# Peptides against a protein of PDB entry 2AKA: the designs that were tried, part 125

Target 1, 299 residues: chain A of PDB entry 2AKA
Amino acid sequence: MEDLIPLVNRLQDAFSAIGQNADLDLPQIAVVGGQSAGKSSVLENFVGRDFLPRGSGIVTRRPLVLQLVNSTTEYAEFLHCKGKKFTDFEEVRLEIEAETDRVTGTNKGISPVPINLRVYSPHVLNLTLVDLPGMTKVPVGDQPPDIEFQIRDMLMQFVTKENCLILAVSPANSDLANSDALKIAKEVDPQGQRTIGVITKLDLMDEGTDARDVLENKLLPLRRGYIGVVNRSQKDIDGKKDITAALAAERKFFLSHPSYRHLADRMGTPYLQKVLNQQLTNHIRDTLPGLRNKLQSQL

## One batch from the design tools (peptide; made by RFdiffusion4, then SolubleMPNN)

Design b2_p20_5_s3 (from b2_p20_5, 11 letters changed)
Fold by OpenDDE base, seed 5:
Structure b2_p20_5_s3 (fold): chain B 299 residues (1-299), chain A 20 residues (1-20)
Amino acid sequence: as target 1 above (299 residues)
Amino acid sequence: LQQLEEDVEEIIKQIKELLS
């Protein structure tokens, strides 16, 4: 059943080639969250490589369809440059930046046209995620004054689709009641049927506070629940701290924390990856009969 | 479009085989 995800990836690639990717209702997981919520860090932790653009403000400016494929080899491929295998993930980062700039220019504008990136790795489970621009309230640089609404409109193109699961990424060190991710998820998924909550920055919470109630699904209940993760600090990222070491530190964090020890086996990046793989696989299985009928009618 | 149709049909076939 693990091979269902790669098959759906092939469908995604086929439709992307004709420019219809944004209009497809294929089973997928859209990643949403405010700027600096930790979305990109979660994705990099899955791969175990630094390969996403970094910076302040809006870093992701085009949807990034990230297709993770378990393989004995490690390399990346872009749909827009077929045949080129990237083994240096710094070059992957540069290609994302170049391809983004090609379409959006240098004004830090956004485009709804996806970048399709496939990563083969022995360190990943089969998983397809769509990394979306971070929600923001303040335009930066030469961005248009309505950039907030442009981003929201872009996100809505994905998250309103019936077959789209929503990975809502919220930082624990901010007021969760004001979480951009949870707000947009609630808007399009009011019953919480398609939303998986991710709580980042648990290690940055004020002393005497914790997110136990959220992680136990008691504060803002989601059918698919919440998973806490601990990403590398900005200092660690700048210092190029090894992701493997960071994952070990994450495990230690949950095991040693008095509020999270009892949840430790259902927390952390590895568990999140496993859950997402299972959720997506099951979701594909459930939606495929209807998808087949739709595809046949559209061709 | 014809190539796309052929590709999609092949993928659907493989999906059916996997789910059988």
Scores: peptide ipSAE 0.223, ipTM 0.814, DockQ to the pose 0.101; fails the geometry check
Fold by OpenDDE base, seed 2:
Structure b2_p20_5_s3 (fold): chain B 299 residues (1-299), chain A 20 residues (1-20)
Amino acid sequence: as target 1 above (299 residues)
Amino acid sequence: LQQLEEDVEEIIKQIKELLS
């Protein structure tokens, strides 16, 4: 069963090469959230490397199909430049930026054409995620005035698919009732069957407040529940704080917090990665038998 | 295209074998 995710990755690559990826309902996890919700930090914490573009506003401007593969070696490969192995993850970041700019230009526009990135690492579990642009309401720079709707339309291409799981990323220091991630998830998954909630920025909540009720699945219940995480601060990122040290600090945060201590074993980035691996594997097992005829018809 | 079809068929076969 451990080989299901890599096999689906090979299918994804094959169909991407022929331009039919948009028509396939392959088992996958789409990552959704507002701008600055902490999506990029969560993904980087899985890899243990800084490799995603950073900045204000829209950081992800093309869908990023991120294929994590457990391996004894550590390197990255792009589908658009096969044969090149990246061992410097700063170069990975630069390649994402360059490939994005090649298609969208320098005006901070978006494109629905995916970037396919595979990361081999001994520090990851097998996991495929589709990172999507952060939802926004305010155009920045030379962005078109309808950028909000362009982003929403792009997200809908993924999250409306029946075999797509939704990783909804929401910051705890904002009103969860107004979470862009949870709103879009509720729109396409009203019964909460395909949605996994991630709560970031738990360390930035006002003193005397907590997200215990949310994390215990009592406020806005999802079948697949919620997992809290603590990411590096922007200051820590700028200071190049080690991700391993940040993960240790995250564990300490949950263990030492009066409201979260009893949940600590079901919180944090490592637990999230494990849960996503298990849920994706099970989801693939359940959905692939029904996709056999569809796949053969597209050959 | 022919090679791609063969690759996809092989992957499907492997998936079926794994799920059996």
Scores: peptide ipSAE 0.190, ipTM 0.798, DockQ to the pose 0.102
Fold by OpenDDE base, seed 4:
Structure b2_p20_5_s3 (fold): chain B 299 residues (1-299), chain A 20 residues (1-20)
Amino acid sequence: as target 1 above (299 residues)
Amino acid sequence: LQQLEEDVEEIIKQIKELLS
């Protein structure tokens, strides 16, 4: 059943090539969250490489269909650059930026046209995620004043689809009741059937506070639960702390924290990746019978 | 376009086989 994700990836690529991706309700996971919630960092932690654009404000400005494929080799490929294998992930980052700018221009606008990136790596599980622009209420640069709504509309194109799972990324050091990710998820998934909660920045919570109740699914229950992660700090990133070391530190954090030690085996980036792989695989299995019939009718 | 359709059909076939 592990082959389901690659098969859906092939479908996704095929439909993307003909511009019909937006009309298909393919099983997928959309990543949503406010700006600086840690979405990109989570994705980079899966790959173990720095390859996503960084900065303040809206960094992701096009949907990024990130197809992770477990492989003995490590390289990346873009659908728009067939045949080119990227082994330098800095070049991957630059290509994302260049391709984004090619479509959106220099005004820091957004485009609903996806970038399709496939990463082969021995460090990943088969997993496809759609990284979406971070929700914001504050336009920056030459962005239009309605950029918030443009982003929201873009997100809605994905998260309203019945076969779309929602990876809602929320920082623990902010009021979770005001989480943009959880709000949008609740709007389109009021019963919490399609939403997986990710809680970042657990290491940045005030002394004497914790997110135990959230992580134990007792505060804002989701059927698919919550997983806490600890991303690299900005200091760590600036200090060029490698992701492997960061993952070790994350493990240490959960194991040593009085509030989270008992949950440690169900926390952290590696566990999140595993859960997402399983969730997506199961979701594909459940939805494919209906999808195949629809696809055949469209051929 | 025709090749793409054929590819899609093959993928669907593989999916059906996998789920059978």
Scores: peptide ipSAE 0.190, ipTM 0.792, DockQ to the pose 0.104
Fold by OpenDDE base, seed 1:
Structure b2_p20_5_s3 (fold): chain B 299 residues (1-299), chain A 20 residues (1-20)
Amino acid sequence: as target 1 above (299 residues)
Amino acid sequence: LQQLEEDVEEIIKQIKELLS
């Protein structure tokens, strides 16, 4: 069953090569959230490397199809640069930035054309995620005044698809009722059947407050539940703190926190990765009976 | 398009075999 995700990856690559991936309803997980919600940090924690663009405002400006593949070796490959193996993940980051700028220009605009990145690593489970631009309300720099709506329109191309699962990333130190991720998820998935909640920044909550009710799925219930994570701080990222050490600190956080100790075995980045692998695998299995007919109709 | 069709058919075949 672990081989289902790689097989779907091959389908994604084949259709991406002809530019028809937007019309296909392939089983996938789209990652949504507001700017600075912690999406990039979650993805980097899966790989254990710093490889995604960083900065203020809109960082992800094209969809990034991130295909994680468990392997004995560690390297990355881009679909737009076949045959080149990247072993330096700083070079991976630079390639993402260069390829983004090539299409969007220098005005910090967005493009719906995906970047396809495959990462082989002994530290990952098989998992494919589509990282989408962060939702924003305020244009920055030379961005068009309607950038908010452009981003929303782009996200809708993914999250409205029936076979798209939604990884909704929300920070705990903000009002969850105003979560951009949960709002868009509720709009396209009103019954909460396709949405997985991720709660970041649990370590940044005010003293005396906690997100226990959310994590226990009691406040805003989702069928697929919520998973809390603790990402590296911006200081830790700037200081190049080791991700392995950060994962150990995350485990310690949940185990030592009075409100989360009882949930500790169902929290954290490693558990999230496992759950997403299982959810995607099961979702592929469930959608495969109809996949054949859909694929033939798209050719 | 011909190569794409062949690739898709092969992948579908492999998926079916895996699920059987």
Scores: peptide ipSAE 0.197, ipTM 0.795, DockQ to the pose 0.101

Design b2_p20_5_s4 (from b2_p20_5, 11 letters changed)
Fold by OpenDDE base, seed 2:
Structure b2_p20_5_s4 (fold): chain B 299 residues (1-299), chain A 20 residues (1-20)
Amino acid sequence: as target 1 above (299 residues)
Amino acid sequence: MEELQQQVDDIIAQIQQLLS
C-alpha cells in the first residue's frame, strides 16, 4: 500500500502534461492558511531544507504541487525541466522564483498554473501536498485591488474537490475563531470530514494562555483532529538555524510545557508527517475505486 | 497522445493490482 502515493503522483504528472490538472479530482492534500501562518516553514521542516521563496506578503503565487518521495538519495526535480536533478536546495528556491516570475511577471500577481516539484529524500515519507497562496485582504505593491478574491477563487478550485483533503494552518497567537484557514475549511467542509488542523506559533502565545482546548479537539472539533507544531522563529531562519536542531527544540517545547506535555507524542512536525502519510494513503485507497470510470472518460 | 494514454492505462492497471 506504500506504493499508492507514487502511483497517484505519476497520474498527476500525466494529467498535468495534457493541461487537465485543474479538472482532476485526484486524492491530494491542499495546504491553506493566511499569510504568515507558517505554511512554508511546515513544508520545509518535512524536507529538512530551506527551499521555498521567502519575503513579506504573498510569497507563494502559484500552486506548488510538492511530491515527497522516500529514497536513498536526496535530490529534487521539476516537471517543467525534466532530466535536471537539483542537489542544492538553494537552486530549488531560485527555480521556483524564476518559474513564478516567468508566468506572473514582476507585479507580484498570481497564476493558477501549478509548479510541480518532486523531492527525493531519505528524510521524508511519501506525501503529496499542494501549497496554495496565503489568504490576504490587503494588496501590496503592484498587486491588483481584487487580489483577495483572486486568491480565494484559486483556493476554491482545489478545496471544493470531493477527494481533496484540507490542511488548515492557523497561528496560535491570533484569534482562532477568525482563522482564515478554518473559515474556508468550514465553508467547503461544514461537517469537518476532510480537514486536518495544524496549529503553529504555539511558542509565541501570551504568557498564561494556551491552545490546549483546540489541540484536544474540544473547541472547534474536526473528525481528523488538530496537530500542534513549533516552527523556527524569523530570527532562527535569518540566522540559518539547522532544521534538525529546530525539530529537537520543538520536541523539547511540547515535553516541557505544562499544558501540552500529555499530548507531546501526538504533536510536532515528525508526527504530523506520519499522520499525513497515513491519511493520504488511506484516502487514496478509499477513493480510487470510484475514480476508475472517471479517469478513463477524461482521456 | 497514444504514449500518454498507454502510460495512464499502465498506472491504472498497477493501482488496480495493488487494491485487489
Scores: peptide ipSAE 0.284, ipTM 0.843, DockQ to the pose 0.103
Fold by OpenDDE base, seed 4:
Parts: structure tokens; C-alpha cells; sequence
Structure b2_p20_5_s4 (fold): chain B 299 residues (1-299), chain A 20 residues (1-20)
């Protein structure tokens, strides 16, 4: 059943080639969250490489269809650059930036045209995610004054689709009741049927506070629950802390924390990746019978 | 376009085989 994800990837690639991505209701997981919520770090932790653009403000400015494929080899490929294998993930980052700038220009604008990136790695499970621009309230640089709404409109193109699961990424060190990710998820999924909650920055919470109630699915219940993760801090990134060490530190964090120790086996990046793989696989299985007729009619 | 359609049909067939 795990082979379903690569097959859907092939469908996705085929439809992307004809520019119909926005109209497709393919089973997928859209990643949503506010700026600096930790979305990119979660994705990089899956791969075990630094490969996503970094910076202040809006970093992801085009949808990034990230197709993770378990393989004995490690390399990346872009749909827009067929035949080129990237083994240096710094070059992957640069290509994302270059391809983004090619379409959006230098004004930090956004484009709904996806970038399709496939990563082969022995460290990943088969998993496809659509990384979406971070929600923001304030335009920066030469961005249009309505950039917030442009981003929201772009997100809505994905998250309103019935077959779209929503990975809602929220930082624990902010008011979760005001989480951009959870708000948009609630708007389009009021019963919490399609939303998976990810809580980042658990290590940055004030002393004496915790997100136990959220992680136990007691505060804002989602059918698919919540998973806490600990990403590398900016200090860790600047200090060139590798992702392997960060994952070990994450495990240690959950095991040693009085509020989370009992949840430790259902927390952390590796568990998140496994859950997402399983949920996507199951979701594909559930949705594909009804999708065949639609797919054939769109060509 | 015909090649693309055939590709899609082949993928769908493979999916159906896995789901059966």
C-alpha cells in the first residue's frame, strides 16, 4: 500500500506538466502555518538536510510540492530540470530560490505555480507534502499591500479541496488560540476531519508552562490529533548543528520533560513522518476510487 | 497529449491493481 504514494506522485507530475495543478483534487497534505512557525524546519528534518530557503518574512513564495521517496541513494530532482540530479542540497536550496525569483521577480511576491521537488533518500519514508507560503499580516519590501490576502487565497486553493489533508503547524511559544494554522484549518475543516496538528517550539515555552493538554488532544481536538516536535533553534542552525544531533536532542527533550515523557513515543519528527506516511497512504486508498472518473474527464 | 493520457491511464490501472 505504500506504493500508492509514488503512483499519486506520477499523477501529480503528469498534471503539473499541463498546468492543471490548481484544479486537481488529488489526495495530498498541505502544510500551513504562520511565518516562522517552523514549517521549513519540519520538512528539512524529514530529509535530514538543509535545503529550503531561509530568511525573514515570507520565505516560501511558491507552493513546493515535496515528494519524498525512500531510496538507497540520496539525491534530489526538480520537475522543471529533468535529468539533473542534485547531490548537494545547498544547490537544491539555490535552485528553489532561483526558480522562485525567476517567476516572482525580486519584489518578494508570490506565485501559485508550484515547484516540484523530489528527494530520494534512505532517511525518508514515502511522503508528499505541499509546502505553502507562511501566513502573514504585514507586507515587507516591495510586496503588495494585499499580500496577506494573496497568500490566503493561494492556501484556500489547496485546503478547501476535499481530498487535501492539512498539516497545521503552530508554535507552542505563541498563543495557540490565535494560531494562523489552526484558524485556517478550522475555517475549511470545522469538524477537524482533515487536519493534523503539529506543535513546534515546545522547548521555547516559558518555564512552568506546557502544551500537554493540546498534545493530548483535549484543548482543541482534532480527529487526527497533534504531534509535538522540537526543531533546531536559530542558534543551532548558525552553529551548524546537524539534523541528526537535533533529532537526538528532540528525543531527549520529550523523554526528560515531566509533562511530555508519557507521550514521548508519540512525539518527535520521526514519529510525525511515520504518521504522515500512514495517513497519506490511507487517505489515498480512501479517495482514489472516486478520483478515477474525475481524472479521466480532465484530460 | 495522447501520450499523457495513456500515461495517466496506466497509472490509474496500477493504482486499481494495488487497491484490488
Amino acid sequence: as target 1 above (299 residues)
Amino acid sequence: MEELQQQVDDIIAQIQQLLS
Scores: peptide ipSAE 0.271, ipTM 0.836, DockQ to the pose 0.102
Fold by OpenDDE base, seed 3:
Structure b2_p20_5_s4 (fold): chain B 299 residues (1-299), chain A 20 residues (1-20)
Amino acid sequence: as target 1 above (299 residues)
Amino acid sequence: MEELQQQVDDIIAQIQQLLS
């Protein structure tokens, strides 16, 4: 049933082309989290390539509809530049930055207009994610002082939709009770029906502490549970550490950690990707029959 | 809009086929 995701991708592209992105309640997964929570690293680990903008402050400034498609070939395509195949993922990063700047200007403002990026790869499962700007309280550059609220309003356009699943990304080395991702998820999904928790930075926790209770879904229960991941460090990213090697290290981390060994088969980036593929596929199956009439009425 | 409607209908038909 993995073929459902590419079909929804075509719907997303069609609606994006007419500027009706915000009005659609298509089955999708919105990625939310504070700045530096590790969202970009999770997405790059799925692809196995460095392709997302990096830097200080607000990096993602437009929604990025990331459509992963399992294929025998590896390349990327943007909806805004049809017919161009990107095989160099550095060029993909540059295109995201350029297209973002084209719309937002030089003030590092935000725009609710999505960038649609499709990545074909033999190393991915079919999966569509909407990467959203990281929640922040601190304006940078020429950003308006109310940038926090602008970001929040943008996120709310996605996460309030009934058919939107929420991938809430939280770092383990911070108080989870203060997680921006979980706070916004709780606000729009108080019963925890649409939220999937991702816990990053498990390798950066203080000595003698662990996130076992969180990962076992005992501290802040979500119906869809939590999945822990270990991303590359900033040093590893700057040093261009191979993502494949990082994934192996992640597996080793969970297997060797006394608090996580028993959970190891239900942790890590590959498992997260699998779970998201399955959950999105099932979600599409459950929601699309009821969306037909709604979609037709909006055209 | 008419072209878009046709595209949407085609996609929905394919989805329904997969779900049947």
Scores: peptide ipSAE 0.284, ipTM 0.844, DockQ to the pose 0.101
Fold by OpenDDE base, seed 1:
Structure b2_p20_5_s4 (fold): chain B 299 residues (1-299), chain A 20 residues (1-20)
Amino acid sequence: as target 1 above (299 residues)
Amino acid sequence: MEELQQQVDDIIAQIQQLLS
């Protein structure tokens, strides 16, 4: 039986082919966060492969529509090069970089035109995420001085839509009250109805501090709550540490930590993936009655 | 546009059938 998520993916692809994706209010999850908040690491942990661009500053410069599809085989496909199957995820990374540069040029500018990537894998649940550029206040290199406002404008095109869920990614080793992700989420979702909180870098918090109150949804309550994750360190990434081993270490971290052990079964990347799959599926079901009429009016 | 509209209608019909 086909899942609801793959069917909505077909709608998303159809509209993307004519450049109308940004104008449509399809059920989707937009990923928001400051630069270096750990967004890319979370997405790669879902796939179990290194495939996203890396570097300093703004790495994601176009929206990336990442469609994860559970399959018996493992490969990736881009909407802009149909028929080409990628089995080497390093080539996937290179294609994202090349396609980004083709549209944005060499000045590290941004474009609102999405890249559509579908990944088939036996290790994923059906899940579609829109990875958005990281929020920044400081232009780097030849970026325009108003890059902060350009990024915000791009994010607002997605997160203001009523059918858009927001995955707000915040690092625990920074003041969560000043989280760029939570700020923008609160601006467009003041009642916290569409926002899912992800707390990264829990392993990098100062000794004697913890994010227990946040993870228990007591400090900054969201209807959909918070999920903590532990990503690979930069050293682990550079050393090509296996993601499967990193996920085992993440599980061990939560189980062994005095402040988090009681939450361990509701923490970590595998649990996050499961929750997002369920949330998106339910959200599609809830929005379906108005979907047909809404889509017809937007064509 | 007509071809796109038909494709959209077909997919929505499949979704509705799945949930019925």
Scores: peptide ipSAE 0.279, ipTM 0.839, DockQ to the pose 0.101

Design b2_p20_6_s1 (from b2_p20_6, 11 letters changed)
Fold by OpenDDE base, seed 3:
Structure b2_p20_6_s1 (fold): chain B 299 residues (1-299), chain A 20 residues (1-20)
Amino acid sequence: as target 1 above (299 residues)
Amino acid sequence: SLEELQAKIDAIFEEFEASR
């Protein structure tokens, strides 16, 4: 059977070319979470490269359609610069920043127009994610005072779609009942049918506390459950700690932690990637027939 | 053109159906 994720990638590219990305209910996974929740780190851990913009405040200011494709070669391509292959992931980061600034200007504004990035790598499973701006209450730079609502409105354009799965990224070292990701997910998916929970920063929890009940799906149950991950620290990122070493450390963390050892085989970035690949593939299989009928009626 | 887009979409869906 042909891989369904690359098939949807071609649909995404076709619709992006005509500027109708936001109006289509394509089977996809939208990544949501507060600022500093660890969204970018999760995505970079999938690729095994540092390639996303970093900084204080709002970093992601346009939706990033990240298409991961398993390949024997490693390179990236942007839809907006066809024919250019990026092998230096620092250049990928710079291109994201430049393309963002080209549309939003220098005021650090936001735009709902996606950036389409495809990454070929031997280290990835086929997976497409839409990275969305982090939810924030604090405007930075020349951002308008209502930037929180602008971001929310942008997110709602994606997460309200019936065929959109939601990857809700929440830090464990914060009250999960107050998680921005879980709040928005519950608003648009009250039955928890479309939401996958990711719990980051498990290594940063206070002594004597753990997220076991959350990870076991007992505290805030989601149909699709929760997966815990351990990202690199900001110090490790700044120090250019190898992602492969970080993934090994993540595995060790779960195996050695008394509260998580029994869950270790269902935790961590590699398992998350596998689960997302499988869930997206199944979701595509279930939704594409209906989508075809809808498109034929609208075009 | 919209027609070209429709043709591309149809081709993709045909590939999908053939892969099932």
Scores: peptide ipSAE 0.314, ipTM 0.870, DockQ to the pose 0.625
Fold by OpenDDE base, seed 1:
Structure b2_p20_6_s1 (fold): chain B 299 residues (1-299), chain A 20 residues (1-20)
Amino acid sequence: as target 1 above (299 residues)
Amino acid sequence: SLEELQAKIDAIFEEFEASR
């Protein structure tokens, strides 16, 4: 059986080409979280490359449809520049920045028009994610004073769709009861049927505290549970620490931590990638049969 | 065109059904 994720990628590309991105209920995973929650680091850890824009404030300003495809070769392609193969991931980062600025201008505004990026790699499982702008309450620079509401409206266009799974990214070193990701997920998925929790920054928690109860799904239960990850520090990113070495350190963290040792085989970036691949595949299998008739009525 | 899009969608769904 052909992998279902590449099949849906072809549908997604076809709809993106005609500008009807927001009105279709395709099976997908939307990534939500507050600014600096660690969303970009999670995505880069899947690829094993630095390729996402960096900076202060709102870095992701357009939805990024990231299509990961397992392949013997490593390269990236954008839907807006078909036929150009990127093998330097710094050039991928620059293209995302340029394409974002082309549509949003220089005022750090946002646009609901997605960027479609496909990454072929031997180091990835087939997986499609929609990275969304980080939720914020504080405008920076020349951003509109209502930027918080613009971001929320954009997120709601994705996460309100019934076939949208929600990857809610929350930092462990902040009060999880106040997590922007979990709040928006609870608003649109009150029964926790579509939400997968990711807990970042477990290595940055205060001494004597842990997120064991959250990771064991006892504090804020989600049907699809929680997965803890340890991302590179900002110092490690600036120092260009190898992602493979960081993944080894993440494994060591969970194995050596008294509160997480018993969960270690169900934690970390590699396990998260596997779970997301399986969850998305199963979700596509369940939703795609009914989608054909729905799409024909909307076109 | 919308017709070309519909043809692409139909082809993708036919591949899906054939794989089941």
Scores: peptide ipSAE 0.293, ipTM 0.862, DockQ to the pose 0.651
Fold by OpenDDE base, seed 2:
Structure b2_p20_6_s1 (fold): chain B 299 residues (1-299), chain A 20 residues (1-20)
Amino acid sequence: as target 1 above (299 residues)
Amino acid sequence: SLEELQAKIDAIFEEFEASR
């Protein structure tokens, strides 16, 4: 059987070429979470490169359609600059920033117009994610006063779609009952059928506390369960700590932690990649047959 | 053209069905 994820990528590219005229519910995974929940770090850990914008407040200000493709070569391509192969991932970061600023201006506003980025790498599984702006309550700088609602409205355009899976990213060092990611997921997926939970910052929890009940799917049950990850600290990121070394440290964390060692084989970034690849592949297989008829009626 | 796009989409779906 041919890889289904690259096939859907070709559909996504075709629909992007016709703009917003096609309200097609393509099978995809939307990434949601509060600001500083660790979304960008999870995505960079998949690629094994620093390539996403960094900063305080809202970092992602446009939807980023991130298409990961397993390949013998390593390079990135943008849909808006076809034919240019990026081999320096710092240049990828700069292009995301420049393309974002071109559309949103200098006021740190948001735009619903997606950036389409494809990354070829021997270090990735086939996987497509839509990275969305982090949810916030307070505007920063010269952001519009209604920025919270603008972000929520943008997220709702993706997560309300029936064929959209939701990767809900929540930090463990905050009250999970108040997780922005889990709240929005519960609003649009009340039965927990489309939501995959990711728990970050497990290494930053207070001593004597753990997220075992959440990770065992006992506290807030999701059909697709929860996966814990440990990202690089901000100090490690600033110090340019190697992602490969960070992944080894993540594995060591789960194996050595009394509350998580029994779950260690079902935790961490590499396991998350495998699960997402499998979940998306299966989801595509189930949903694509029904989309053909819908497409013929809309075109 | 829209016709070319539709043909491309149809070809992708045919490839999918053939792979099942």
Scores: peptide ipSAE 0.300, ipTM 0.865, DockQ to the pose 0.569
Fold by OpenDDE base, seed 4:
Structure b2_p20_6_s1 (fold): chain B 299 residues (1-299), chain A 20 residues (1-20)
Amino acid sequence: as target 1 above (299 residues)
Amino acid sequence: SLEELQAKIDAIFEEFEASR
């Protein structure tokens, strides 16, 4: 069987060229979460490179269609910069920022127009994610006072689609009942059929507390379950801690933690990648046969 | 063109169907 994820990538690229991406019900995974929930760190850990914009407040201001492709070589390509291969991932970060600012201006506004980024790497599984702006309640800088609603409206364009899976990223060191990611997921997926839970910051939980019940899918059940991860801390990032070292530390964390050791083989960033690859592949297989006629009608 | 896009989409779906 042909690799289904690259097949859908070609569809995404084709429709992006005509500006129809937001209206398409393509099988995809939308990444949602509050600001500072750890979304960017999860994505960077997949690639093993620092390449996403960093900062306070809303960092992702346009949808980022991140197409990971397993390859013997490592480089990135943007759909808006055809033929340019990026081997320096700092330049990738700068291009995302520049392209974002080109469309949104300097006011830190948002745009629904996606950025399409393909990353070839020997360290990735085939996986496509749509990184969405972090949910916020507080405007920053010159953002309009209704920025929260603008972000929500943008997210809803993706997560309401029947064929959209939702990667809900929530920090463990915050009240999960108040998770922005889980709230929006529950709103559009009340039965928890399309939502995959990611729990970050497990290493930052108060001593004597754990997220075992959540990770065991006992507290807020999702059909597709929860996966815990440990990202680099801001201190680690500032200290330029290597992602490979961080992944080793993550593995050690789960193996050594009394509450998580029994789950360790079903936790961590590498396992998350595998699960997402499998779930997306299966989801494409199930949904793609019905999409042909629908997509044709939208042209 | 829209026609070229349609042809590309059709080719992708045909490839998918052939792989099943």
Scores: peptide ipSAE 0.277, ipTM 0.854, DockQ to the pose 0.628

